# Designs tried in a protein design run: peptides against a protein of PDB entry 1Y0J. Part 60

Target 1, 39 residues: chain A of PDB entry 1Y0J
Amino acid sequence: EARECVNCGATATPLWRRDRTGHYLCNACGLYHKMNGQN

## One batch from the design tools (peptide; made by RFdiffusion4, then SolubleMPNN)

Design b2_p26_3_s3 (from b2_p26_3, 19 letters changed)
Fold by OpenDDE base, seed 3:
Structure b2_p26_3_s3 (fold): chain B 39 residues (1-39), chain A 26 residues (1-26)
Amino acid sequence: as target 1 above (39 residues)
Amino acid sequence: EEEELKKLMEEAKKKHEENLEKIKAA
């Protein structure tokens, strides 16, 4: 068991981000969410 | 801003592909 991006399943990233509900996202998925507002 | 964010996102996405290939679930 380890931290995973809730969107893509990645377990490693240069920067962990969180969505508005507190779920963990890798940097890439987090930036995508920030720009588009969707998964 | 959004233009800078877009550039950063594209860089992250490019590196992300290789990163995912090496990642194993724990």
Scores: peptide ipSAE 0.047, ipTM 0.500, DockQ to the pose 0.136
Fold by OpenDDE base, seed 1:
Structure b2_p26_3_s3 (fold): chain B 39 residues (1-39), chain A 26 residues (1-26)
Amino acid sequence: as target 1 above (39 residues)
Amino acid sequence: EEEELKKLMEEAKKKHEENLEKIKAA
C-alpha cells in the first residue's frame, strides 16, 4: 500500500530515494545514507 | 554531531527490520 522508508518508517517525503540495493528511503534518510557512504 | 545522528539512524533501522522484510517480499 503506502510506501514507507525502510530506515525511519516515514510514509511521506518530498522525494523518495532508493539505496544501491533498491530499498526505499525518504529524502532525509536517503541523503544521510549517501553522505555516509561517501565518507 | 554525525556520530549521534548515525546512532539514531541505526536504532531506527533496527526497529524497521520487519518493514524491510515486508518490502523485500513485495
Scores: peptide ipSAE 0.045, ipTM 0.517, DockQ to the pose 0.142
Fold by OpenDDE base, seed 5:
Structure b2_p26_3_s3 (fold): chain B 39 residues (1-39), chain A 26 residues (1-26)
Amino acid sequence: as target 1 above (39 residues)
Amino acid sequence: EEEELKKLMEEAKKKHEENLEKIKAA
């Protein structure tokens, strides 16, 4: 099974990220999530 | 064929929405 971003469905990214619950995000979505997340 | 594809896309869309909800909840 190919890893995919749970936000946009991308299957390729220069850097895989994960949200706090462990779901995979592509680099772009991960950064977006971090920027819009509550810190 | 188009109907089958539509069904597959709807299933994928549903899964995507569920994933988005999980992300928002994280």
Scores: peptide ipSAE 0.022, ipTM 0.432, DockQ to the pose 0.075
Fold by OpenDDE base, seed 4:
Structure b2_p26_3_s3 (fold): chain B 39 residues (1-39), chain A 26 residues (1-26)
Amino acid sequence: as target 1 above (39 residues)
Amino acid sequence: EEEELKKLMEEAKKKHEENLEKIKAA
């Protein structure tokens, strides 16, 4: 029932983010995806 | 390479999980 980061499985984060397909990511994983998404 | 990126993602995932555990223990 509780929301989870699709990357690391974290259930708590200061800021929930979403990837291009709408999956939820914690703040840390969201930033990581963004950094590696460029190029 | 996509495969190398996947490996990096797994390492980052592990480190992030470990970091959260450290925070919980503090």
Scores: peptide ipSAE 0.041, ipTM 0.498, DockQ to the pose 0.089

Design b2_p26_3_s4 (from b2_p26_3, 16 letters changed)
Fold by OpenDDE base, seed 4:
Structure b2_p26_3_s4 (fold): chain B 39 residues (1-39), chain A 26 residues (1-26)
Amino acid sequence: as target 1 above (39 residues)
Amino acid sequence: SAAELEALLKEAEKRHLENLEKIKAA
């Protein structure tokens, strides 16, 4: 099974990010959460 | 409506759990 963003379900991204707990986020969702005061 | 929003949030939470499982299995 391929890696997926825990937020949007995307399986491809220019840059994989992770929150403090280690959950994977696509670049877009990672930046979105950062902008909204989330990891 | 509030009911529709609650349903969407519940579905999102379910997908999140499933995605965690996929990440663990990847």
Scores: peptide ipSAE 0.022, ipTM 0.434, DockQ to the pose 0.102
Fold by OpenDDE base, seed 3:
Structure b2_p26_3_s4 (fold): chain B 39 residues (1-39), chain A 26 residues (1-26)
Amino acid sequence: as target 1 above (39 residues)
Amino acid sequence: SAAELEALLKEAEKRHLENLEKIKAA
């Protein structure tokens, strides 16, 4: 029931990010998406 | 994807640990 990264399923991260549609991403996945434009 | 990359990195870490154990045992 805890928040999860929609990409990797992580439940803990130093910084929660969100994609353009509002889905939550952990910091690592959020940065990856930003750099590569993909999951 | 980032999920795939993270999985690959975790697998690499596992292999690295196994290699260290092999070196120690040899």
Scores: peptide ipSAE 0.039, ipTM 0.447, DockQ to the pose 0.035; fails the geometry check
Fold by OpenDDE base, seed 2:
Structure b2_p26_3_s4 (fold): chain B 39 residues (1-39), chain A 26 residues (1-26)
Amino acid sequence: as target 1 above (39 residues)
Amino acid sequence: SAAELEALLKEAEKRHLENLEKIKAA
């Protein structure tokens, strides 16, 4: 199984996150979304 | 987006290097 961040395409991250609609995001993108409410 | 942020950071790093070279040349 290979998961990837829907925003940047990263396949590895110390912590997988998900946006409000359930899409997987790497830790960095997830934090960015949380802080800015956008990609 | 995070991709846009990365692009901005990359550009900032480029400008920073350029500025350091300007200071060194002065």
Scores: peptide ipSAE 0.028, ipTM 0.404, DockQ to the pose 0.033; fails the geometry check
Fold by OpenDDE base, seed 1:
Structure b2_p26_3_s4 (fold): chain B 39 residues (1-39), chain A 26 residues (1-26)
Amino acid sequence: as target 1 above (39 residues)
Amino acid sequence: SAAELEALLKEAEKRHLENLEKIKAA
């Protein structure tokens, strides 16, 4: 099984984050979304 | 080439749209 960031497709990250709907984001994309609210 | 660049940009835009839809759809 391979988890991937729904934004950038990364399959590895120091910390998996999730949006309010439960989709997985890598740490970088998760932080980016938190700061900017966009991809 | 310009054609190659356009192809890359088009693919990137397509992926971006699909990624947004994955998040927004659910």
Scores: peptide ipSAE 0.020, ipTM 0.406, DockQ to the pose 0.157

Design b2_p26_4_s1 (from b2_p26_4, 17 letters changed)
Fold by OpenDDE base, seed 2:
Structure b2_p26_4_s1 (fold): chain B 39 residues (1-39), chain A 26 residues (1-26)
Amino acid sequence: as target 1 above (39 residues)
Amino acid sequence: PVEKRELSEEERAFIERVREEIRKAE
């Protein structure tokens, strides 16, 4: 039940981000989706 | 992303590049 990135499954990141619906993303995936206009 | 899914090779490669750049910047 540990927090994990909903995109890649990572359980650790220097900066947790969240998508528009509140799901957690690691920093890298958050940046990826921001760049591609995706959630 | 809303639900967990497997990433495409292109997505995975991009993320790895981004992660590497982030790590190098630290």
Scores: peptide ipSAE 0.055, ipTM 0.525, DockQ to the pose 0.571; fails the geometry check
Fold by OpenDDE base, seed 3:
Structure b2_p26_4_s1 (fold): chain B 39 residues (1-39), chain A 26 residues (1-26)
Amino acid sequence: as target 1 above (39 residues)
Amino acid sequence: PVEKRELSEEERAFIERVREEIRKAE
């Protein structure tokens, strides 16, 4: 039931993000990938 | 990312720094 970041596995974040295909990312991983141009 | 993969040490360290800055903003 617990949501987790598809990148790092974190289960808590100040802001859940979602990638272009609908997978959940924590705020930190979402920002990291934006800054590095990665998915 | 679409599929889960292991993070490099550098990638993990960067994420940890970002998380710390987010915590300071609270």
Scores: peptide ipSAE 0.054, ipTM 0.520, DockQ to the pose 0.575; fails the geometry check
Fold by OpenDDE base, seed 5:
Structure b2_p26_4_s1 (fold): chain B 39 residues (1-39), chain A 26 residues (1-26)
Amino acid sequence: as target 1 above (39 residues)
Amino acid sequence: PVEKRELSEEERAFIERVREEIRKAE
């Protein structure tokens, strides 16, 4: 099993984040969406 | 995002910058 970011498809990240529906985001994409009000 | 989608050029560029900053900080 390999977790992947639902935004960019990355399978590795220093910190996994989750969106409001529980889907996983890599740290970079999570920060991107947070900064752009799409968290 | 809820579903996987292609990133726009702007989104991709921003993410690359964020990733670089994260890497630089470690």
Scores: peptide ipSAE 0.057, ipTM 0.522, DockQ to the pose 0.609
Fold by OpenDDE base, seed 1:
Structure b2_p26_4_s1 (fold): chain B 39 residues (1-39), chain A 26 residues (1-26)
Amino acid sequence: as target 1 above (39 residues)
Amino acid sequence: PVEKRELSEEERAFIERVREEIRKAE
């Protein structure tokens, strides 16, 4: 089993991020949601 | 994001741009 971004499903990223609810996001999706204020 | 969902075209495009910029910075 591999970790996946809960947003886009990516399994690899330069930096794993986590949202305020603890879900893992790839770097890009984490930045996207942070920038757009979306969860 | 709390639950997995399909991304809109705008979201995908933005993410692609962000990823590209990150790669360029590496």
Scores: peptide ipSAE 0.057, ipTM 0.526, DockQ to the pose 0.566; fails the geometry check

Design b2_p26_4_s2 (from b2_p26_4, 17 letters changed)
Fold by OpenDDE base, seed 5:
Structure b2_p26_4_s2 (fold): chain B 39 residues (1-39), chain A 26 residues (1-26)
Amino acid sequence: as target 1 above (39 residues)
Amino acid sequence: MVEKRELSEEEKKFIKEVQEEIKKQA
């Protein structure tokens, strides 16, 4: 199995994050959403 | 399975910048 970011599709990241519904985001996308109030 | 979101060009550029910052930490 391979986890992937639901935002950009990345399969590798220094740190996996999760959105409010529990879906995985790569660190970059997680930071993006956090900074834009979408996390 | 969850579908991927579409990203605007602005979002893509922002993600790229964030990714570069992350890489600098390593």
Scores: peptide ipSAE 0.061, ipTM 0.515, DockQ to the pose 0.735
Fold by OpenDDE base, seed 2:
Structure b2_p26_4_s2 (fold): chain B 39 residues (1-39), chain A 26 residues (1-26)
Amino acid sequence: as target 1 above (39 residues)
Amino acid sequence: MVEKRELSEEEKKFIKEVQEEIKKQA
């Protein structure tokens, strides 16, 4: 049931982000994907 | 969509660096 980042598996983050299809990313991974143009 | 996968060492290092910078601000 616990939310986890689809990229790194983290279950805690200062800020949850979501990709274009609604999958959850931790703040760091969300920034990583944004910086590298990935989704 | 972002798919679950094993991160490379380069990606892990980058994420660690970003996480450290974020944590320094809060």
Scores: peptide ipSAE 0.063, ipTM 0.520, DockQ to the pose 0.585
Fold by OpenDDE base, seed 3:
Structure b2_p26_4_s2 (fold): chain B 39 residues (1-39), chain A 26 residues (1-26)
Amino acid sequence: as target 1 above (39 residues)
Amino acid sequence: MVEKRELSEEEKKFIKEVQEEIKKQA
């Protein structure tokens, strides 16, 4: 059972992030949404 | 709340660049 980024489906990342409601994001997707104020 | 969706080409390029940049820091 591998963890997945809810945005892109990636199963590997140098740093797992979580949104305000606890969904897992890979580092890149987390940074992308933070920088663009999206999702 | 984050919802699953297909990424645009711009988003895919950004993801690739960020991941490569992070690797260089190791």
Scores: peptide ipSAE 0.058, ipTM 0.513, DockQ to the pose 0.540
Fold by OpenDDE base, seed 1:
Structure b2_p26_4_s2 (fold): chain B 39 residues (1-39), chain A 26 residues (1-26)
Amino acid sequence: as target 1 above (39 residues)
Amino acid sequence: MVEKRELSEEEKKFIKEVQEEIKKQA
């Protein structure tokens, strides 16, 4: 069992982010979604 | 809600670029 970004599948990141429903995102994907208005 | 789909190559390139910039900050 390893944590993965639900967007890109990355297993390592400088900072784990989490959406409002609890899904984990790597820092980059979290920023990507935030920047593009994707929730 | 996080969009659940495969990223386009363009999006993947963007993510890679962003990750590299983030690494430089650390």
Scores: peptide ipSAE 0.059, ipTM 0.519, DockQ to the pose 0.452; fails the geometry check

Design b2_p26_4_s3 (from b2_p26_4, 19 letters changed)
Fold by OpenDDE base, seed 5:
Structure b2_p26_4_s3 (fold): chain B 39 residues (1-39), chain A 26 residues (1-26)
Amino acid sequence: as target 1 above (39 residues)
Amino acid sequence: SVEKAELSEEEREFIERVREEIRKKE
């Protein structure tokens, strides 16, 4: 398995998050989108 | 917490930059 953040391409993170459509985001990018109300 | 989990050094730096940009717009 080669999971990666759809935003930054990171392959490792303390917590994998998912957007509304199920795409994986690293913890940082997930928080970024939440703060900006995007994805 | 689901709202904020442990961050690597690189992730912490990224969040800090994002927070600063948001603050500047306020």
Scores: peptide ipSAE 0.167, ipTM 0.659, DockQ to the pose 0.059
Fold by OpenDDE base, seed 3:
Structure b2_p26_4_s3 (fold): chain B 39 residues (1-39), chain A 26 residues (1-26)
Amino acid sequence: as target 1 above (39 residues)
Amino acid sequence: SVEKAELSEEEREFIERVREEIRKKE
């Protein structure tokens, strides 16, 4: 998966997540956004 | 659960720091 987290730039993660607009987030950043009530 | 998928060590440490900041604001 040659993708990149739009938040931190990570290129590897145990689980790729996506925001409402389809941008990819690594697992940690995806959870971070949820904790802050965003994505 | 996919909601809280397995984290790498780096990701776990990141989340732990975030959780601490959230806790301080509670």
Scores: peptide ipSAE 0.174, ipTM 0.666, DockQ to the pose 0.059
Fold by OpenDDE base, seed 4:
Formats: structure tokens, C-alpha cells, sequence
Structure b2_p26_4_s3 (fold): chain B 39 residues (1-39), chain A 26 residues (1-26)
């Protein structure tokens, strides 16, 4: 079991986030999507 | 904060690039 950001493939991050469907996003990608109106 | 946790250098640079692109569109 290795968690991975569904957007960039990162396997480590200061804070794991999740999109509306439950997929994991690293902190940066989560913020990126939030800034661009995506969830 | 939980809203925007501390970022690694790589993550910080990524966010800064995104912010710059948004700024250019404003």
C-alpha cells in the first residue's frame, strides 16, 4: 500500500487532501485545483 | 494551518507558479 497523488504521482506531502470523489491529492495539487475552481 | 499546510520547496514553487499564472489572467 502506497498512497499516491492522482494528479502528479507524488507519494509524500505535508498534507494529504481528497477530491470530491475521494481520490488522494498532495497538498500542492489540492490547492492547485482549489485555486482553479476544481475539486 | 490545515487550510494551507507548510509546503516543501517543490510544492511551494509549484503553488507560486500557479499563483503567478492566475495573477497574469486577472
Amino acid sequence: as target 1 above (39 residues)
Amino acid sequence: SVEKAELSEEEREFIERVREEIRKKE
Scores: peptide ipSAE 0.166, ipTM 0.658, DockQ to the pose 0.059
Fold by OpenDDE base, seed 1:
Structure b2_p26_4_s3 (fold): chain B 39 residues (1-39), chain A 26 residues (1-26)
Amino acid sequence: as target 1 above (39 residues)
Amino acid sequence: SVEKAELSEEEREFIERVREEIRKKE
């Protein structure tokens, strides 16, 4: 399979995260949203 | 929302920096 971050399209990351709807985010994008209080 | 977002250039650069720093810790 080819998993991709739904935000930036990255296909590799140290840690896959998920949003509240289950979509995959790379570690950076997940942290970005958390750091900026975005949800 | 943590769903897909339209990022500014500054925000994109921030993400790139975060990714690099995380990579360095690996």
Scores: peptide ipSAE 0.116, ipTM 0.596, DockQ to the pose 0.481; fails the geometry check

Design b2_p26_4_s4 (from b2_p26_4, 19 letters changed)
Fold by OpenDDE base, seed 5:
Structure b2_p26_4_s4 (fold): chain B 39 residues (1-39), chain A 26 residues (1-26)
Amino acid sequence: as target 1 above (39 residues)
Amino acid sequence: PVEKRELSEEEREFIEEVRKRIEEER
């Protein structure tokens, strides 16, 4: 399987997150968007 | 984000900071 963050393209992360539509985000990008009120 | 896009400078810097914090906590 080849999973990548839809925001930064990272292929590895300590924790995969998902946006409202189910697209994968790395932990860092997910936290960034969460902190800035974005999804 | 729904689709891959280029990150703004601000986004990139913030993400790098977050990554650093996560790494330091381990």
Scores: peptide ipSAE 0.072, ipTM 0.538, DockQ to the pose 0.578
Fold by OpenDDE base, seed 1:
Structure b2_p26_4_s4 (fold): chain B 39 residues (1-39), chain A 26 residues (1-26)
Amino acid sequence: as target 1 above (39 residues)
Amino acid sequence: PVEKRELSEEEREFIEEVRKRIEEER
C-alpha cells in the first residue's frame, strides 16, 4: 500500500515528514503542526 | 496527529494555503 499522511490522507507530497511518534505527515500537515505546536 | 481524523476548518484552510504556495513555486 502507498504511504499516506495520517492527518489528511494525501498519498503524495514534495517532502514526507514524521511526527514525534513516527507517523508520516505530508509536508503541508507537518508544517501546520510544527507551526501550531500540535503533534 | 497519531490517528487519521477529520480536519478542522482552520487546519484545512492552512493546508490548502501551504499546498497552493508549494504549487506556485513549481
Scores: peptide ipSAE 0.072, ipTM 0.536, DockQ to the pose 0.598
Fold by OpenDDE base, seed 2:
Parts: structure tokens; C-alpha cells; sequence
Structure b2_p26_4_s4 (fold): chain B 39 residues (1-39), chain A 26 residues (1-26)
């Protein structure tokens, strides 16, 4: 199985991020949520 | 996000902009 961003479904990113519960986010989605105070 | 979901237009536009900037940086 391939890893994918739980927010947008992307399977590739220059930097994988994780929310506090361990879900993977692509770099873009991780930054978006960080900037908007959301996980 | 906790579950996979469809993004709003606002979120999608932001994501595209961020991806564009990251790509241009490389």
C-alpha cells in the first residue's frame, strides 16, 4: 500500500508531515492546516 | 484532518499555490 495525504489524497510530496494523531499530510496540506490553526 | 475529504475551493487554491511555490523553489 502507498502512503497518501489524508486531506487531499496526494501520494507524493517533497516533505511528509503528520498530525498529532499520526495521520500523514503532504507538505502543502500540513502547512495549510498549521497556518489556519487546524489539524 | 482526521479523514479523507474533498477540499473546498479555497483550500484547493491554497494547496495549488503552496505546491507551485515549493516546486519553483527547487
Amino acid sequence: as target 1 above (39 residues)
Amino acid sequence: PVEKRELSEEEREFIEEVRKRIEEER
Scores: peptide ipSAE 0.072, ipTM 0.544, DockQ to the pose 0.612; fails the geometry check
Fold by OpenDDE base, seed 3:
Structure b2_p26_4_s4 (fold): chain B 39 residues (1-39), chain A 26 residues (1-26)
Amino acid sequence: as target 1 above (39 residues)
Amino acid sequence: PVEKRELSEEEREFIEEVRKRIEEER
């Protein structure tokens, strides 16, 4: 299987992140949500 | 985010900026 960002659907990223509930986010989406206080 | 959704214009622009910065650091 292939991992994908639960926000934008990207399948490749320099760093996979996880939200508070454990779902995977690409680095860009993870940083965006971190900066804006979103989960 | 817990589920896949359409990105707002603001989110899309920010994501592109972040990706650009990451690429520049290489």
Scores: peptide ipSAE 0.064, ipTM 0.526, DockQ to the pose 0.571

Design b2_p26_5_s1 (from b2_p26_5, 11 letters changed)
Fold by OpenDDE base, seed 2:
Structure b2_p26_5_s1 (fold): chain B 39 residues (1-39), chain A 26 residues (1-26)
Amino acid sequence: as target 1 above (39 residues)
Amino acid sequence: PVSAEEKAERRAKVEAFFAKLKEELE
């Protein structure tokens, strides 16, 4: 049950984040979403 | 579910975004 970033599929990250709907995002994708709103 | 190829494409967009951002800040 390896966690995956719902955006890029990464399974490892220095910090797991979550989007507005509660799905997991890697640190990079989470920051990207925060800055751009969506992808 | 999103394909592996699409996920890779999304990752590339994220990396390009931060690469550009870093360049703009330097």
Scores: peptide ipSAE 0.450, ipTM 0.802, DockQ to the pose 0.613
Fold by OpenDDE base, seed 4:
Structure b2_p26_5_s1 (fold): chain B 39 residues (1-39), chain A 26 residues (1-26)
Amino acid sequence: as target 1 above (39 residues)
Amino acid sequence: PVSAEEKAERRAKVEAFFAKLKEELE
């Protein structure tokens, strides 16, 4: 088992982020989500 | 559950977003 970004499925990232409900997001998806309010 | 294909589409959308931002900053 390995951690995956809940948005794009990435298993590796320079920095793991989390959305407001605690789901893991890769760095890029996390920033995208923060800027746009959604995936 | 989201399919692998849909996850790939989401990834492409994210990448395009940042590519556009970078271009606009040049």
Scores: peptide ipSAE 0.458, ipTM 0.804, DockQ to the pose 0.589
Fold by OpenDDE base, seed 1:
Structure b2_p26_5_s1 (fold): chain B 39 residues (1-39), chain A 26 residues (1-26)
Amino acid sequence: as target 1 above (39 residues)
Amino acid sequence: PVSAEEKAERRAKVEAFFAKLKEELE
């Protein structure tokens, strides 16, 4: 299975990030969450 | 489980956020 961003479902990103509970986020969603909190 | 539609909406919000942010900083 391919890794997916738990927020937007993206399967490709220049940098995988993780939230505080360890879920994978694409770079954009990770930064978005960092700035705004959970989506 | 999150639907494909909801994921697409979330992606759109993320993209719009950064697009606006970039514009505001230009």
Scores: peptide ipSAE 0.459, ipTM 0.805, DockQ to the pose 0.583
Fold by OpenDDE base, seed 3:
Structure b2_p26_5_s1 (fold): chain B 39 residues (1-39), chain A 26 residues (1-26)
Amino acid sequence: as target 1 above (39 residues)
Amino acid sequence: PVSAEEKAERRAKVEAFFAKLKEELE
């Protein structure tokens, strides 16, 4: 049940996002990727 | 497979990036 962001490892976020391959990103990392590309 | 250490470093970079932005972006 407890998923984690594949980028930063966070286990809690206001909104779970997903990359094109379906891997979960926290809200912050998802937005970061949109603005800067991969971290 | 990324180490916990590297994930922590990535988190710090993300947090620093959004430090000047609205809280709702985090």
Scores: peptide ipSAE 0.441, ipTM 0.807, DockQ to the pose 0.392

Design b2_p26_5_s2 (from b2_p26_5, 15 letters changed)
Fold by OpenDDE base, seed 3:
Structure b2_p26_5_s2 (fold): chain B 39 residues (1-39), chain A 26 residues (1-26)
Amino acid sequence: as target 1 above (39 residues)
Amino acid sequence: PVSKEEKEKRKKEIEKFFEELKKKLE
């Protein structure tokens, strides 16, 4: 039930983001992947 | 969809990445 980041497993974040396929990412991982590109 | 061990590694990679960025903004 609890949402978690598909990259690092975090269950809490200031802002939930989503990757191109719809998977949830925490704010930090979302920004990291946007700046670098992968996952 | 990542193993517990891999999640920990990725978490540390993220932390180090942003720590480096913060140093550049000092």
Scores: peptide ipSAE 0.233, ipTM 0.698, DockQ to the pose 0.561
Fold by OpenDDE base, seed 4:
Structure b2_p26_5_s2 (fold): chain B 39 residues (1-39), chain A 26 residues (1-26)
Amino acid sequence: as target 1 above (39 residues)
Amino acid sequence: PVSKEEKEKRKKEIEKFFEELKKKLE
């Protein structure tokens, strides 16, 4: 299986990030979560 | 912003909406 962002489902991103629980996020969603402090 | 479960629920709601529209066009 291919890795995908747990927030938006994207399978490709310039940089993979992880949330506080260890789930993978694309760069955009990772930054969004960091800025807003919530899913 | 939203959980996997909530995303799926909203997807199903949208699908039902468009299915009803299809029936009106037939």
Scores: peptide ipSAE 0.029, ipTM 0.355, DockQ to the pose 0.040; fails the geometry check
Fold by OpenDDE base, seed 5:
Structure b2_p26_5_s2 (fold): chain B 39 residues (1-39), chain A 26 residues (1-26)
Amino acid sequence: as target 1 above (39 residues)
Amino acid sequence: PVSKEEKEKRKKEIEKFFEELKKKLE
């Protein structure tokens, strides 16, 4: 029942982030989306 | 809900993005 990044499927990350609707993103995907405005 | 294949593609896109960023910061 581990958390999973909705973008890449990662189950582990230094820092969990959340998108606009509350879905979990790993740190890398969260930063990527912020930098590119893609989520 | 994203397929395994799509997840892997996205993972690679993320990886490439940050690799390029790292190069620019050198």
Scores: peptide ipSAE 0.230, ipTM 0.696, DockQ to the pose 0.571
Fold by OpenDDE base, seed 2:
Structure b2_p26_5_s2 (fold): chain B 39 residues (1-39), chain A 26 residues (1-26)
Amino acid sequence: as target 1 above (39 residues)
Amino acid sequence: PVSKEEKEKRKKEIEKFFEELKKKLE
C-alpha cells in the first residue's frame, strides 16, 4: 500500500512530486527530471 | 507535490473528524 516513486521505486521522501501525467516521484527524482527536461 | 508535513496535517484532520463521528455513533 506504500506509495512509490515511478522513477527509482523509493517509498520515502520528504516531498512527493508528480510528473506531467500525475504519477508520483520522490523529491530527488522530481528535481532531476525537471533539470534534465523530463518530468 | 505534497510535503510530509502537509500529508501529516491532512491525516490528523481526517482522524479527528472520524473520532468525533465515532463518538456520535456510540
Scores: peptide ipSAE 0.038, ipTM 0.324, DockQ to the pose 0.017

Design b2_p26_5_s3 (from b2_p26_5, 14 letters changed)
Fold by OpenDDE base, seed 3:
Structure b2_p26_5_s3 (fold): chain B 39 residues (1-39), chain A 26 residues (1-26)
Amino acid sequence: as target 1 above (39 residues)
Amino acid sequence: PVSEEEKKKRKEKIEAFFKEMEEALA
């Protein structure tokens, strides 16, 4: 078992982010959601 | 939290988004 982004399944990222409920996002997906205003 | 199919769909949307972004930045 390894940490993975809840959106794209990536297991590696320069910066792990977390959503409001604590789910892990890779940096890219975190920025994507920030730009689109969705979670 | 989310199904594998939904993850796949999200991934594809994101990849398309970043492709458009790359083209815009080129």
Scores: peptide ipSAE 0.048, ipTM 0.470, DockQ to the pose 0.680
Fold by OpenDDE base, seed 4:
Structure b2_p26_5_s3 (fold): chain B 39 residues (1-39), chain A 26 residues (1-26)
Amino acid sequence: as target 1 above (39 residues)
Amino acid sequence: PVSEEEKKKRKEKIEAFFKEMEEALA
């Protein structure tokens, strides 16, 4: 098994982000959502 | 470079948890 970003499936990132229930986002996808509020 | 099946599953997951994820990033 490997950790994956729930948005893009990436398995590597310089900074893992996580939601309140523990789902992982890569840094890029997390910032993208924060900046745009949409996919 | 992602299959159509993977894209579909990913989209469904994002739609389900998007709001909560945004709150975590604030």
Scores: peptide ipSAE 0.047, ipTM 0.437, DockQ to the pose 0.080; fails the geometry check
Fold by OpenDDE base, seed 5:
Structure b2_p26_5_s3 (fold): chain B 39 residues (1-39), chain A 26 residues (1-26)
Amino acid sequence: as target 1 above (39 residues)
Amino acid sequence: PVSEEEKKKRKEKIEAFFKEMEEALA
């Protein structure tokens, strides 16, 4: 299976962001959440 | 389309992951 963003399902991104438990967000979803406090 | 129950479960899962991500990206 391919790696995918848990939020949007994207399978490709310039930068994978990973939490301490190993779950992935794409760069866009990770930054959007960080900057705005919501998805 | 997806059921309301499935939407709720999906939302809760994402919220949990986002909380972890907030800590990681702080």
Scores: peptide ipSAE 0.040, ipTM 0.404, DockQ to the pose 0.074
Fold by OpenDDE base, seed 2:
Structure b2_p26_5_s3 (fold): chain B 39 residues (1-39), chain A 26 residues (1-26)
Amino acid sequence: as target 1 above (39 residues)
Amino acid sequence: PVSEEEKKKRKEKIEAFFKEMEEALA
């Protein structure tokens, strides 16, 4: 098993983020989407 | 072989997913 960001596919990050349904995002992608409100 | 309608449905599904994710992380 290897955790990966659902947005960019990264497998390593300083901070894993997760939505309320359990999908993982790396720190960078999580912040990016939060800032832009889009994907 | 993917119809334009199928492409649209896939796109909307992805957009809805990221919208939900953004709301949860904001």
Scores: peptide ipSAE 0.032, ipTM 0.384, DockQ to the pose 0.063

